Peptides against a protein of PDB entry 1BH9. Designs and how they scored, part 26

Target 1, 89 residues: chain A of PDB entry 1BH9
Amino acid sequence: FSEEQLNRYEMYRRSAFPKAAIKRLIQSITGTSVSQNVVIAMSGISKVFVGEVVEEALDVCEKWGEMPPLQPKHMREAVRRLKSKGQIP

## One batch from the design tools (peptide; aimed at target 1 R8 F17)

Design b2_p19_4 (made by RFdiffusion4)
Pose (drawn by RFdiffusion4):
Parts: sequence; C-alpha cells; structure tokens
Structure b2_p19_4 (pose): chain A 89 residues (1-89), chain P 19 residues (1-19)
Amino acid sequence: as target 1 above (89 residues)
Amino acid sequence: YGDELHRLIDELSEEMEEA
C-alpha cells in the first residue's frame, strides 16, 4: 500500500475535535456545566456527521465530473441531499 | 476521505474556538 493510504488512515484514526471547544459550546447552551462523557459522546457523533458530509460531497464532486479537493459547492450540495434522504438533521 | 475529514474537523474546531 501507499504512504498515502497509510497516512490517510492514521488521520482518520486519530482525527478528533478538541474537548475544550466542544464543552464550551455545549455548556454555553445549557447554561449548566456538562460531563466528560457528554463531551466525548458529542465528539464521536460529530465526527460521524463530518464523515457523512465529506463522504456525500465526495460523491457529488465525483458525479459532477470533478476532482478533489472538495469545494464549497460540493459541501452545500451534499447537505441538501442528506437532508432529502433525511439522514442528517 | 481521510484528508477531507481531517481538514473539515480542523476548520470546525477553529470556528468553535472563536465562538
């Protein structure tokens, strides 16, 4: 396999949001503070959401006869399709 | 996929830190 497959996997494996921002974002909405578990769970769910959007946008870029990197028009279009499939909020 | 996923997580992280 290529250095890139390996490196793409490593990034996938360890990519994660900083807990500090996830927490401040959530607690700045509940007013109350929140737990370690809530932050981790929210991070995990958000990573899956990011995964679905980039996976879906990669499909649009592919079908529009274009090549990566993903452009803004791909992200928004992907969002519209995911909403239609009703798979993202 | 992995490249775009990592990139988008960094961009969203920056936006949340600025919030």

Design b2_p19_4_s1 (made by RFdiffusion4, then SolubleMPNN; from b2_p19_4, 10 letters changed)
Fold by OpenDDE base, seed 5:
Parts: structure tokens; C-alpha cells; sequence
Structure b2_p19_4_s1 (fold): chain B 89 residues (1-89), chain A 19 residues (1-19)
């Protein structure tokens, strides 16, 4: 992979959702309190999910013959494509 | 990525069963 891809991976690797925000979000959905381990697991899932969407969006951007940075239209198209592939709900 | 997501979902499911 290219140096740019490596740099992008490093930025992704260092990124994380705030635990408190994840906890609040989960609890808003479940209606009950959740453990720290649940927050950790969900944080991981969320990170992977975002990573997949971003990767697809980069592919969309490239296929459309456009250059970074990613725009909302790339993200929207990425989500549509991932849904159509059954890769995300 | 898909396998990693599946693994994480399974782990989360196990944790949620304990709620």
C-alpha cells in the first residue's frame, strides 16, 4: 500500500469514539445501563463500521474520478452501496 | 473487515445477554 494509505490507516487507528457518548447512545437504545465492557465492544464495532463506510466512500470517490477530501455525496453513496451489498443494515 | 465486525457483534451479543 501507499504511504498515503498508511497515513490514513494511522489516523484511523488513533481515532476512537468517546466512551461516555457511546454509553449514552447504547443506553438510549436499550433503555438500561450497560457495563464498561459493552461500551468497549460497541466502540470497536462502531469504529469498524465507520472504517468500512469510509473505505467504500474512498472507492466511490475514485470511481467517480474525483479527488479527496471525501464529500457528503461520497458518504451517502457509500452507505447506499454497502446496504445494497448487504454489508450494513 | 467483515469477519472482524462479526466477531465484535458476537462479543457484544454475549455481553448484552448478561444485562
Amino acid sequence: as target 1 above (89 residues)
Amino acid sequence: MGEEVARLIEELAKLLEEL
Scores: peptide ipSAE 0.038, ipTM 0.602, DockQ to the pose 0.048
OpenDDE base, seeds 1, 2, 3, 4: peptide ipSAE 0.034, 0.037, 0.034, 0.034; ipTM 0.585, 0.604, 0.594, 0.591

Design b2_p19_4_s2 (made by RFdiffusion4, then SolubleMPNN; from b2_p19_4, 11 letters changed)
Fold by OpenDDE base, seed 3:
Structure b2_p19_4_s2 (fold): chain B 89 residues (1-89), chain A 19 residues (1-19)
Amino acid sequence: as target 1 above (89 residues)
Amino acid sequence: MGFEVDRLIKELAERLLAL
């Protein structure tokens, strides 16, 4: 691993989504209240998902001949590619 | 980027909860 990769991993590891925000988001989708355990599970899944999307977005950025920081266009393209590969539903 | 991340999480949540 390069120093840059380790630094990105450390930043990722230290990051977390606020539980209240996740809860509100889920409730806005389902229209019903959700348990704390569901919020915890979704928070973890969301973190893994963001990590996967960021990795793909960095690949997109490189393939487009561009340099970080990532932009919305990289994130959108990353999601498209992950869907096409069947890596996300 | 915050808004884009929120959108992506929303999309994931919607899809996962629909499975």
Scores: peptide ipSAE 0.028, ipTM 0.555, DockQ to the pose 0.088
OpenDDE base, seeds 1, 2, 4, 5: peptide ipSAE 0.025, 0.027, 0.028, 0.026; ipTM 0.538, 0.562, 0.564, 0.534

Design b2_p19_4_s3 (made by RFdiffusion4, then SolubleMPNN; from b2_p19_4, 12 letters changed)
Fold by OpenDDE base, seed 4:
Structure b2_p19_4_s3 (fold): chain B 89 residues (1-89), chain A 19 residues (1-19)
Amino acid sequence: as target 1 above (89 residues)
Amino acid sequence: MGREVAELIREIAELLERL
């Protein structure tokens, strides 16, 4: 790991979705109230999902011979690739 | 590392949808 990669990983590790926002979002989708445990689980899931998309986007950026920071085009291509791999719906 | 975690998370998400 480069120092830059370590710093990015630390920033990712320390990042978190606000619990209240996640709760409201889930409730807007399910139409019912959700427990704190569901919010915690979904927050963790969402964080890992974002991590997977970012990892794929970094791979896209590298394969295109480009340098960070990531651009919207890398994120769009990452999602397309993850769908084609069956990793996301 | 992301792939195993993504599969685990899918399983957790499916379990949570059943609650």
Scores: peptide ipSAE 0.054, ipTM 0.596, DockQ to the pose 0.054
OpenDDE base, seeds 1, 2, 3, 5: peptide ipSAE 0.026, 0.033, 0.032, 0.038; ipTM 0.541, 0.571, 0.529, 0.576; seeds 2, 5 fail the geometry check

Design b2_p19_4_s4 (made by RFdiffusion4, then SolubleMPNN; from b2_p19_4, 8 letters changed)
Fold by OpenDDE base, seed 4:
Structure b2_p19_4_s4 (fold): chain B 89 residues (1-89), chain A 19 residues (1-19)
Amino acid sequence: as target 1 above (89 residues)
Amino acid sequence: MGREVHRLIEELAKELEEL
């Protein structure tokens, strides 16, 4: 890792979705109350999902010969590529 | 990342079955 990559990774690792917000979101979808473990699991999966999208977007940025920061166009292309690879619905 | 995702999915699936 470069220093910049390390810093970005550390920021990513320390980031988290607010549990209360995730709980409310899940409950709005399921129509029922969910356990703390469900909230933890969904928060983790969501974080990993964001990480995978960002990783793909960085690859897109590099392949296009562009430099960070990531732009919306990189994120859109990343999602398209991940869908085409069957990695996301 | 892959192993952690699988672990989290399995945990989530288990918890959802208990709803």
Scores: peptide ipSAE 0.069, ipTM 0.665, DockQ to the pose 0.047
OpenDDE base, seeds 1, 2, 3, 5: peptide ipSAE 0.065, 0.067, 0.058, 0.066; ipTM 0.660, 0.659, 0.657, 0.657

Design b2_p19_5 (made by RFdiffusion4)
Pose (drawn by RFdiffusion4):
Structure b2_p19_5 (pose): chain A 89 residues (1-89), chain P 19 residues (1-19)
Amino acid sequence: as target 1 above (89 residues)
Amino acid sequence: TEADELFTAMFNEYNAALS
């Protein structure tokens, strides 16, 4: 396999949001503070959401006869499709 | 705004890997 497959996987494996921002974003909405577990769970769910959007946008870029990197028009279009399939909020 | 920045940062990482 290529250095890139390996490096793409490593990034996938360890990419993660910083806990500090996830927490301050959530607690700045509940007013109350929140737990370690809530932050991790929210990060995991957000990582899956990011995964669905980029996977879906990659498909749009592919079908529009274009190549990566993903452009803004791909992200928004993907969002519209995911909302239609009702798979993202 | 903070949520947009967080998600933009994560999208940039995945976009870079896809490039």

Design b2_p19_5_s1 (made by RFdiffusion4, then SolubleMPNN; from b2_p19_5, 15 letters changed)
Fold by OpenDDE base, seed 3:
Formats: C-alpha cells, structure tokens, sequence
Structure b2_p19_5_s1 (fold): chain B 89 residues (1-89), chain A 19 residues (1-19)
C-alpha cells in the first residue's frame, strides 16, 4: 500500500459514529426504542457501508479526471453506481 | 449533512431487512 492509502485506512479505522446519534436515528425510523446491542451492530454495519461508498466515490472521482478531496457529487454518484451494480438496494 | 443522509439510508435498509 502507498503511504496515502495507509493514511486513509488509519483515519477510517479510527473513525466512529456517535452511539447516541445512531440510536436516535434508528428509533426515528422504527418508531420504537432499540437495544444497545442493536445500536452496536448497526454502528458497525453503517461504518462498513460508508467505507464502501467512499471507496466507490474515490473511483468516481478518478474516472471523472478529478482529484480529492471528495465532493458531494462524488458521493451521490457512488451511491447511484452501487445501486446500479446491485451492491446496495 | 450528506453523511447523515447516507447513514440514515444504510440504517433504513438493514432495519427493514432484519424485520
């Protein structure tokens, strides 16, 4: 791996979603309270999801002949492409 | 924010799938 790739990996690894925010968000969707274990599980799943979107967005950025940092347009296009590929619903 | 929207989308999908 390049130093740049390693740096991105380290930043990703150290990143975490606030547990309280995740809990609130889930409850706003389900309309009911959720357990701590559900929040932990969803936090992990969400982190992986965001990582996959970012990876796709970096590919989009490169294919568009642009340079980082990523912009909202890259993220939106990444989601579109992942849906098209059937990688996300 | 965009991140919050993506997070919400992910949570929505898995909550529905788990139900």
Amino acid sequence: as target 1 above (89 residues)
Amino acid sequence: SLLEKLLQEAIQRYVEAAS
Scores: peptide ipSAE 0.056, ipTM 0.611, DockQ to the pose 0.054
OpenDDE base, seeds 1, 2, 4, 5: peptide ipSAE 0.053, 0.020, 0.019, 0.057; ipTM 0.599, 0.441, 0.451, 0.602; seeds 1, 5 fail the geometry check

Design b2_p19_5_s2 (made by RFdiffusion4, then SolubleMPNN; from b2_p19_5, 12 letters changed)
Fold by OpenDDE base, seed 2:
Structure b2_p19_5_s2 (fold): chain B 89 residues (1-89), chain A 19 residues (1-19)
Amino acid sequence: as target 1 above (89 residues)
Amino acid sequence: SLLDELIEGALNKYIEAES
């Protein structure tokens, strides 16, 4: 566990999606108001998902012999790999 | 599902914003 990995973990642990932002995002998709519990649930799910995608993208970046910051190409490849693994529908 | 739509929307938004 490198210092860099530890720092990322700490930042991840401290991070959270603001309820208002999540609510707006959900409502932009559903077209209607959603309950507080739905927002809470989606906030948690989203955080876990983002963490997994970022870690996969970092792995892609490293395996391609490149250095941070992550670029869209890393994110796209990460998503493809996670889909292949069945971690993303 | 709602989750799938949120994932797709969020990812696309992020990728487009960084492109």
Scores: peptide ipSAE 0.034, ipTM 0.519, DockQ to the pose 0.100
OpenDDE base, seeds 1, 3, 4, 5: peptide ipSAE 0.033, 0.032, 0.032, 0.033; ipTM 0.573, 0.572, 0.572, 0.560

Design b2_p19_5_s3 (made by RFdiffusion4, then SolubleMPNN; from b2_p19_5, 13 letters changed)
Fold by OpenDDE base, seed 3:
Order: C-alpha cells, then sequence, then structure tokens
Structure b2_p19_5_s3 (fold): chain B 89 residues (1-89), chain A 19 residues (1-19)
C-alpha cells in the first residue's frame, strides 16, 4: 500500500476508534510502546470485531421475535453465543 | 485487502523487533 492509502485509511479508522485511546490500551497490555502501523491495524481489527458482535446481536433480536433497535440484552446474548462458537476467547 | 496488508506489516515488524 502507498502512504496516501495509509493516510486515508488512518483517518477513516480514527473516526471509529481514536488512535490515542487504542495506543494507550495496547501499551497498557504489552508494557512497551507500539508503532503507528500497529495501532492502525488494531483499530481495523477492533472495528471488524464490533461489527461481528452487532451482526450477531441483530440475529439474536430476530430469533427472539423482537424488532430494532438493539438492546443491551441482545448484545450480551450475542457475546455469549460468540464465545460458545469459539469466536471470542 | 488494505487491512490484511497492514496487519501483516505490523506482524512483520513485531517479529523483527523480537528477534
Amino acid sequence: as target 1 above (89 residues)
Amino acid sequence: SLLEELIQEALDKYIAAAS
């Protein structure tokens, strides 16, 4: 990828998960500093993860015969199901 | 995809730093 592509992607990801917040979170776990590219990659992974949880929650809502908007109970059940499927540790 | 490329690049850098 080009530097221009990286820049556009970074700006897009920043709108969902602030770079500074992600960086601090990773550093709190690893105990060491992380590069900008690692933060960008983790931001993308996090956005995809949230998307997968929401998609599962929508499925739960439908299976329960309920209508949007999603409620906390749908999100909690979604996480439980994803854990059972081994998609969440 | 761009995301996959970024992840691979990050992993490569991590491995290089750990070696």
Scores: peptide ipSAE 0.038, ipTM 0.520, DockQ to the pose 0.028
OpenDDE base, seeds 1, 2, 4, 5: peptide ipSAE 0.029, 0.027, 0.030, 0.026; ipTM 0.556, 0.518, 0.570, 0.506

Design b2_p19_5_s4 (made by RFdiffusion4, then SolubleMPNN; from b2_p19_5, 14 letters changed)
Fold by OpenDDE base, seed 1:
Structure b2_p19_5_s4 (fold): chain B 89 residues (1-89), chain A 19 residues (1-19)
Amino acid sequence: as target 1 above (89 residues)
Amino acid sequence: SLLDELIQEALEKYIRAEA
């Protein structure tokens, strides 16, 4: 890793979704209250998902011969490609 | 609850596979 890549990874690793928001979202889907452990697990999965999308978007950006920062078009194309690969529904 | 346990188990498996 370059220093810049490492710094970006550290910022990602330290980031987190607000637990209250995640809890509300899960409860709206399940129709019942959920434990803190479920919230933690879902937060982790969500974080991994975002990471995978961003990684794909960076690849898109490079293949299009463009430079960061990522733009909405890169993110949209990333999602499309991941769906095509069967990585996400 | 049973639902919490099932969800947690599924999520843990997912995280281990994807992370």
Scores: peptide ipSAE 0.037, ipTM 0.584, DockQ to the pose 0.042
OpenDDE base, seeds 2, 3, 4, 5: peptide ipSAE 0.036, 0.022, 0.026, 0.032; ipTM 0.581, 0.450, 0.499, 0.555

Design b2_p19_6 (made by RFdiffusion4)
Pose (drawn by RFdiffusion4):
Structure b2_p19_6 (pose): chain A 89 residues (1-89), chain P 19 residues (1-19)
Amino acid sequence: as target 1 above (89 residues)
Amino acid sequence: TLTVAEDHTTLMEELTNAM
């Protein structure tokens, strides 16, 4: 396999949001503070969401006869499709 | 191949900066 497949996987494996921002974002909405578990769970769910959007946008870029990197028009279009399939909020 | 992982990271960084 290529250095890139390996490096693409490593990034996938360890990419994660910083806990500090996830927590401040959530607690700045509940007013109350929140737990270590809530931040981790929210990070896990947000990583899946990001995964679905990029995966869906990659499909649009592919079908529009274009190549990566993903452009803004791909992200928004992907969002519209995911909402239609009702798979993202 | 690597660009897909870079797009994920970029999107996550943009979302973090919007927090």

Design b2_p19_6_s1 (made by RFdiffusion4, then SolubleMPNN; from b2_p19_6, 13 letters changed; failed a check: too like the target's own chain)
Amino acid sequence: ELVEALDVERLIREIVESM

Design b2_p19_6_s2 (made by RFdiffusion4, then SolubleMPNN; from b2_p19_6, 13 letters changed)
Fold by OpenDDE base, seed 1:
Structure b2_p19_6_s2 (fold): chain B 89 residues (1-89), chain A 19 residues (1-19)
Amino acid sequence: as target 1 above (89 residues)
Amino acid sequence: ELQEALDVERLIQEIVESM
């Protein structure tokens, strides 16, 4: 990993969705209470998903000959590409 | 439900470790 990649990984590793927010969101959809483990699992899946989108967006940024920080256009294109590849719904 | 959550957590951990 480059120093930049290491820094991104460290920031990513330290980042987390607030458990309470995830719990509320799930419960709003399911109409029932969820366990702590379900919240942890969904938080982890969400984190991985965001990581994949950001990784693709960085690739888009590079391929367009642009420099960070990422812009909304990079994120939109990343999502489009991941959908096209069948990597996200 | 709990077992499914644990299975997902394990899978996530395996994915993270493989990166």
Scores: peptide ipSAE 0.036, ipTM 0.557, DockQ to the pose 0.033
OpenDDE base, seeds 2, 3, 4, 5: peptide ipSAE 0.026, 0.028, 0.026, 0.030; ipTM 0.527, 0.527, 0.537, 0.534

Design b2_p19_6_s3 (made by RFdiffusion4, then SolubleMPNN; from b2_p19_6, 12 letters changed)
Fold by OpenDDE base, seed 2:
Structure b2_p19_6_s3 (fold): chain B 89 residues (1-89), chain A 19 residues (1-19)
Amino acid sequence: as target 1 above (89 residues)
Amino acid sequence: ELVEALDVQRLIEEIVASM
């Protein structure tokens, strides 16, 4: 890992979704209340997902010969590529 | 490759297993 990668990892590691926001989102989809453990698990899954998308977006940015910060076009392309690879639905 | 995601993934698996 480069120093830049380490710095990104540290910021990623310290980031978290608010439990209340995740709970509300899940409940909006399921139509019913969810347990605290489900919120914790889904928060982790969401964090991993965001990390994977951001990693792909950084790769896109680099391959396009562009520099951070990431732009919406990088994120959109990242999601497209991940879908194409079957990594996300 | 996001190797560090494996640690979070493992944590998720542990949480799920504990439900």
Scores: peptide ipSAE 0.032, ipTM 0.561, DockQ to the pose 0.052
OpenDDE base, seeds 1, 3, 4, 5: peptide ipSAE 0.028, 0.030, 0.026, 0.028; ipTM 0.561, 0.545, 0.535, 0.552; seeds 3, 4 fail the geometry check

Design b2_p19_6_s4 (made by RFdiffusion4, then SolubleMPNN; from b2_p19_6, 14 letters changed)
Fold by OpenDDE base, seed 2:
Structure b2_p19_6_s4 (fold): chain B 89 residues (1-89), chain A 19 residues (1-19)
Amino acid sequence: as target 1 above (89 residues)
Amino acid sequence: ELVEALDVQRLIDEIVASF
């Protein structure tokens, strides 16, 4: 890792979806109460997913010879690439 | 990729600890 990459990773690690918000979101979809374990699992997988997309978007940005901050075009291209790789549905 | 794997493991550990 470069110092910049390490710093980004540290920020990523410290970030989290609020459990209450995730619980409300899931329950708004399911229409029923969900367990704490479901909230934990969904929060975690969502964080990993976001991390993967951002990582890909940063790669796109770099490959295009551009600098952060990420723009919508980087995110769209990242999603396209991840779908092409079969990493996301 | 390794970073994601570590995150997944941490997630698993958290879920298991909550059982």
Scores: peptide ipSAE 0.089, ipTM 0.675, DockQ to the pose 0.051
OpenDDE base, seeds 1, 3, 4, 5: peptide ipSAE 0.077, 0.066, 0.076, 0.086; ipTM 0.661, 0.645, 0.659, 0.675

Design b2_p19_7 (made by RFdiffusion4)
Pose (drawn by RFdiffusion4):
Structure b2_p19_7 (pose): chain A 89 residues (1-89), chain P 19 residues (1-19)
Amino acid sequence: as target 1 above (89 residues)
Amino acid sequence: SPYGEELHRLINEISDLLE
C-alpha cells in the first residue's frame, strides 16, 4: 500500500476534536457544567457527522465530474441531500 | 479515497472556529 493510504488511515484513526472547545460549547448552552463522558460522547457523534458530510460531499464532487479537494459547493450540496434522506438533523 | 484527509481537514477547521 501507499504512504498515503497509511497516512490517510492514521489521520482517520486519531483525528479528534479538542475536549476543551466541545465542553465550553456545551456548557455555554446548558449553563450547568458537564461531565467527561458527555464531552467524549459528543466528540464521537460529531466525528461521525463530519464523516457523513465529507463522505457525501465526496460523492457529489465525484458525480459533478470534479476532483478533490472538496469545495464549499460540495459541502452545502451534500448537506441538502443528507437532509432529504433525513439522515442528518 | 481522500476521505481520511478531508475528514481530518474538516475537524481542524471546525476546531479553529470553536477556539

Design b2_p19_7_s1 (made by RFdiffusion4, then SolubleMPNN; from b2_p19_7, 9 letters changed)
Fold by OpenDDE base, seed 1:
Structure b2_p19_7_s1 (fold): chain B 89 residues (1-89), chain A 19 residues (1-19)
Amino acid sequence: as target 1 above (89 residues)
Amino acid sequence: SPFGEEVARKIKEIAEILL
């Protein structure tokens, strides 16, 4: 990795969804309280998912011969491609 | 939804970091 890539990766690792919001969302589905470890695990999975979608969207943007910033159409196409590849449900 | 808005904001933040 270049220094810039490393710095971006470190910033990405430090980013997170609010724990309280994730906990409320999970509890709305399960109907019961969930442990902190479950919230941490789901937060991590969610962050990885977002990262994968963004990387795919960047690939879409490049393959379409377009320039940043990413647009909603790139994000929608990324999701379709990831589903087609079986990388997401 | 407050949650939806926060998620959208965080997605934007992460996208800006990775770009």
Scores: peptide ipSAE 0.026, ipTM 0.521, DockQ to the pose 0.101
OpenDDE base, seeds 2, 3, 4, 5: peptide ipSAE 0.024, 0.025, 0.025, 0.025; ipTM 0.526, 0.527, 0.528, 0.529

Design b2_p19_7_s2 (made by RFdiffusion4, then SolubleMPNN; from b2_p19_7, 7 letters changed; failed a check: a repeat of another design)
Amino acid sequence: SPFGEEVARLIEEIARILE

Design b2_p19_7_s3 (made by RFdiffusion4, then SolubleMPNN; from b2_p19_7, 7 letters changed; failed a check: a repeat of another design)
Amino acid sequence: SPFGEEVARLIEEIAKILE

Design b2_p19_7_s4 (made by RFdiffusion4, then SolubleMPNN; from b2_p19_7, 8 letters changed)
Fold by OpenDDE base, seed 3:
Formats: C-alpha cells, structure tokens, sequence
Structure b2_p19_7_s4 (fold): chain B 89 residues (1-89), chain A 19 residues (1-19)
C-alpha cells in the first residue's frame, strides 16, 4: 500500500454503519422485524465485508491507473474479482 | 450518493446470503 492507500484504509476501518439503516435493510429483506442482536451481528459482518471489498477496490483503482477517491465502478469490479477468487460467494 | 447506494447494494447482497 501507498501511504495514501493506507490512510484511506484506516478511514474505512473507522467507519460504522448506522444501526437504524442496517435494521431497516434487514427488515426489507426478511419482511419482518429482527432482534437487536441480529442487527449488531449484521453490522459487524457488513463492516468486515465492506472493508474487504474496499481493499480490493483500491487495488482495482491502482491497476486501472486511476486515482482515488473510489467510485462505484471500482466497487463493482472488486466484487467481481473477489467472486472469481472465491473469496466471496 | 452513488457510492453509498452501491455500498448498500453490497450489504444487501451479503445479507441475503447470511439470512
């Protein structure tokens, strides 16, 4: 990582998803209410997952010869690559 | 934002796998 990439990584690691947003998202999927513990668990899992995607997206951005900040296209390509590597389903 | 919407989409995807 470049220093800039490391700094961006640290900023993402310090980010958190609002519980209300996670709860709403889960409920939109399941069609029913979920417990607070499920929200907490999903929040943590989502943070790790997004962190891994962001790390890959930073690599994509570099490989494409582009400069930060990350764009949706980098995230989409990152997911594709991680799926190809079998790192995400 | 477009980026936020993309992140939300990704979280939805993983949520559908885990739940």
Amino acid sequence: as target 1 above (89 residues)
Amino acid sequence: SPFGEEVARLIREIAEILL
Scores: peptide ipSAE 0.234, ipTM 0.781, DockQ to the pose 0.085
OpenDDE base, seeds 1, 2, 4, 5: peptide ipSAE 0.223, 0.224, 0.224, 0.162; ipTM 0.775, 0.773, 0.771, 0.731

Design b2_p19_8 (made by RFdiffusion4)
Pose (drawn by RFdiffusion4):
Structure b2_p19_8 (pose): chain A 89 residues (1-89), chain P 19 residues (1-19)
Amino acid sequence: as target 1 above (89 residues)
Amino acid sequence: SEEMEELFNEMFDEYNEML
């Protein structure tokens, strides 16, 4: 396999949101503070959401006869399709 | 929120660079 497959996997494996921002974003909405578990769980769920959007946008870029990197028009279009399939909020 | 958008943009940039 290529250095790139390996490096793409490593990024996928360890990419993660910083806990500090996730927490200050959530607690700045509940007013109350929140737990270590809530932040981790929210990060996990958000990572899957990011995964679905990029995966869906990559499909749009592919079908529009274009190549990566993903452009803004791809992200928004992907969002519209995911909402239609009702798979993202 | 703006902070939320920036945070998610950073995560999207990481994935986009590896495409």

Design b2_p19_8_s1 (made by RFdiffusion4, then SolubleMPNN; from b2_p19_8, 10 letters changed)
Fold by OpenDDE base, seed 3:
Parts: sequence; structure tokens; C-alpha cells
Structure b2_p19_8_s1 (fold): chain B 89 residues (1-89), chain A 19 residues (1-19)
Amino acid sequence: as target 1 above (89 residues)
Amino acid sequence: SPELEELLQEYIDKYVAAL
């Protein structure tokens, strides 16, 4: 890790999804109540997913010869690439 | 990313501990 990468990682690591929001989102999809443990697990999975998308977007940004901050176009391209690679549905 | 996998493992550990 460069100092910049380490700093970004630390910020990422400190970030978290609000449990209540995650719970409501899951319930809206499943139509049933979910346990706190399910919320914890889903929060972790979601954070990893977001992290992977962001990493891909940073790669896109670099390959396009651009510099951060990330823009919506980078995120859209990242999702496209991840789908193409079969890393996300 | 290995770092992301480690983070996922942390959440899994927390999940297991909460069971």
C-alpha cells in the first residue's frame, strides 16, 4: 500500500451502513422480518461488495488517464466490467 | 482484494460470535 492507498483503506474500514437501514431494506425485499445476526452478515457482504465496485472504479479511472475523485461514469463502467467478468450478476 | 476478504472475514467472525 502507498500512503494514499492506506489512508483510503482506513477510511473505508471505518465506514459502516446503518443497521436500521439495512434491516428495512432486507425486509422490503424479503417481505419478512430478519434477525439482527442477518443484518450483521448482510452489512458485511454489502460493504465488501461496495469495496469491490469502488476498487474497480478506481482502476477504470486510472486506465482512462484520470484522477480521483470518482465520478458516476467510473462507477457505471466498473459495474459493467464486473458483470462482464462474471464477478457480479 | 485480499483486504476486502479480510474485512468480510471480520464480519463473519462477528456474525458467528453473535449466534
Scores: peptide ipSAE 0.061, ipTM 0.644, DockQ to the pose 0.036
OpenDDE base, seeds 1, 2, 4, 5: peptide ipSAE 0.057, 0.052, 0.055, 0.047; ipTM 0.635, 0.626, 0.628, 0.624

Design b2_p19_8_s2 (made by RFdiffusion4, then SolubleMPNN; from b2_p19_8, 14 letters changed)
Fold by OpenDDE base, seed 4:
Structure b2_p19_8_s2 (fold): chain B 89 residues (1-89), chain A 19 residues (1-19)
Amino acid sequence: as target 1 above (89 residues)
Amino acid sequence: TPELQELLERYLEKYIASL
């Protein structure tokens, strides 16, 4: 890791979705109340998902010969690539 | 981590199946 990469990782690691917001979102989809454990699990998988998208976007940025910070176009292309790979629906 | 993701996915699948 470069210092910049380490800093990004630390910022990512420290970031978290608010539990209340996640709970509300899940319940809006399921139509029923969910346990705290479900909120924790969904928060975790969501963070992993975001991490995978960002990682792909960084790869896109590099392959396009561009420099950070990431732009919306990198994120859009990342999602497209992940879909084509079957990693996301 | 991929292992964590897999665990979380399995957990969620079980939960959804119980609904």
Scores: peptide ipSAE 0.030, ipTM 0.584, DockQ to the pose 0.030
OpenDDE base, seeds 1, 2, 3, 5: peptide ipSAE 0.027, 0.026, 0.026, 0.026; ipTM 0.552, 0.555, 0.549, 0.550

Design b2_p19_8_s3 (made by RFdiffusion4, then SolubleMPNN; from b2_p19_8, 12 letters changed)
Fold by OpenDDE base, seed 1:
Structure b2_p19_8_s3 (fold): chain B 89 residues (1-89), chain A 19 residues (1-19)
Amino acid sequence: as target 1 above (89 residues)
Amino acid sequence: SKELEELLQRELERYIAQL
């Protein structure tokens, strides 16, 4: 892939959600405490999800003939498209 | 990129299955 794609991958690779925040979110939903492994798993799943949305948004941006950085309109359209494709609920 | 993310997701699914 291109250098631009590689750079995005590197930034994505280094990014992560704070464990404490994920733990609090899960507990707010389940009503019970969760293990560290569950937090790790959910953090990873969330990261993959964000990656998919961002990639779709970049595709939208390109198809609209626009240049980065991504804007809210790209993110909103990305979510709509992913829902239409059945990739997200 | 999507292929990589799909691979990562599959790995996560395997990880979850082990919990």
Scores: peptide ipSAE 0.031, ipTM 0.542, DockQ to the pose 0.034
OpenDDE base, seeds 2, 3, 4, 5: peptide ipSAE 0.022, 0.023, 0.029, 0.024; ipTM 0.511, 0.493, 0.527, 0.528

Design b2_p19_8_s4 (made by RFdiffusion4, then SolubleMPNN; from b2_p19_8, 12 letters changed)
Fold by OpenDDE base, seed 4:
Structure b2_p19_8_s4 (fold): chain B 89 residues (1-89), chain A 19 residues (1-19)
Amino acid sequence: as target 1 above (89 residues)
Amino acid sequence: TPELEELLQEAIERYVRQL
């Protein structure tokens, strides 16, 4: 992989959603309090989800013959493709 | 990014409902 790809991966790896924000979001959906374990699990799921979408979006961008940075249209198409593949609900 | 935030919210909602 290129240096650019490595840098992108390192930034992704080090990134994380704030626990408080995740907790608030879940609680807004469920209407009840959630355990720390649920917050941790959901944080991990969200991180993986973002990674998969971004990876697909980069592929879309390349296949369309376009250059970074990613645009909303790439993200939308990525989600569509991942759904069609059954990779995400 | 508003677009990403919306996607995340939708995904989280689906997973939460499976718990």
Scores: peptide ipSAE 0.039, ipTM 0.596, DockQ to the pose 0.060
OpenDDE base, seeds 1, 2, 3, 5: peptide ipSAE 0.038, 0.028, 0.028, 0.032; ipTM 0.592, 0.516, 0.518, 0.585

## One batch from the design tools (peptide; aimed at target 1 I26 T30 I45 P89)

Design b2_p20_3 (made by RFdiffusion4)
Pose (drawn by RFdiffusion4):
Structure b2_p20_3 (pose): chain A 89 residues (1-89), chain P 20 residues (1-20)
Amino acid sequence: as target 1 above (89 residues)
Amino acid sequence: SFEEFVKEKVEEIEEFEEEL
């Protein structure tokens, strides 16, 4: 395999949101503070959401006869499709 | 809204943790 397959996997494996921002974002909406578990769970769910959007946008870029990197028009279009399939909020 | 969605997800996570 290529250095890139390996490096793409490593990024996938360890990419994660900083807990501090996830927590401040959540607690700045509930007013109350929140737990370690809530932050981790929210990070996990958000990583899946990011995964679905990029995966869907990559498909749009592919079908529009274009190549990566993903452009803004791809992200928004992907969002519209995911909403239609009703798979994202 | 975004705030309502976040509160709903926090509530679900907390209920699931209480069940465990």

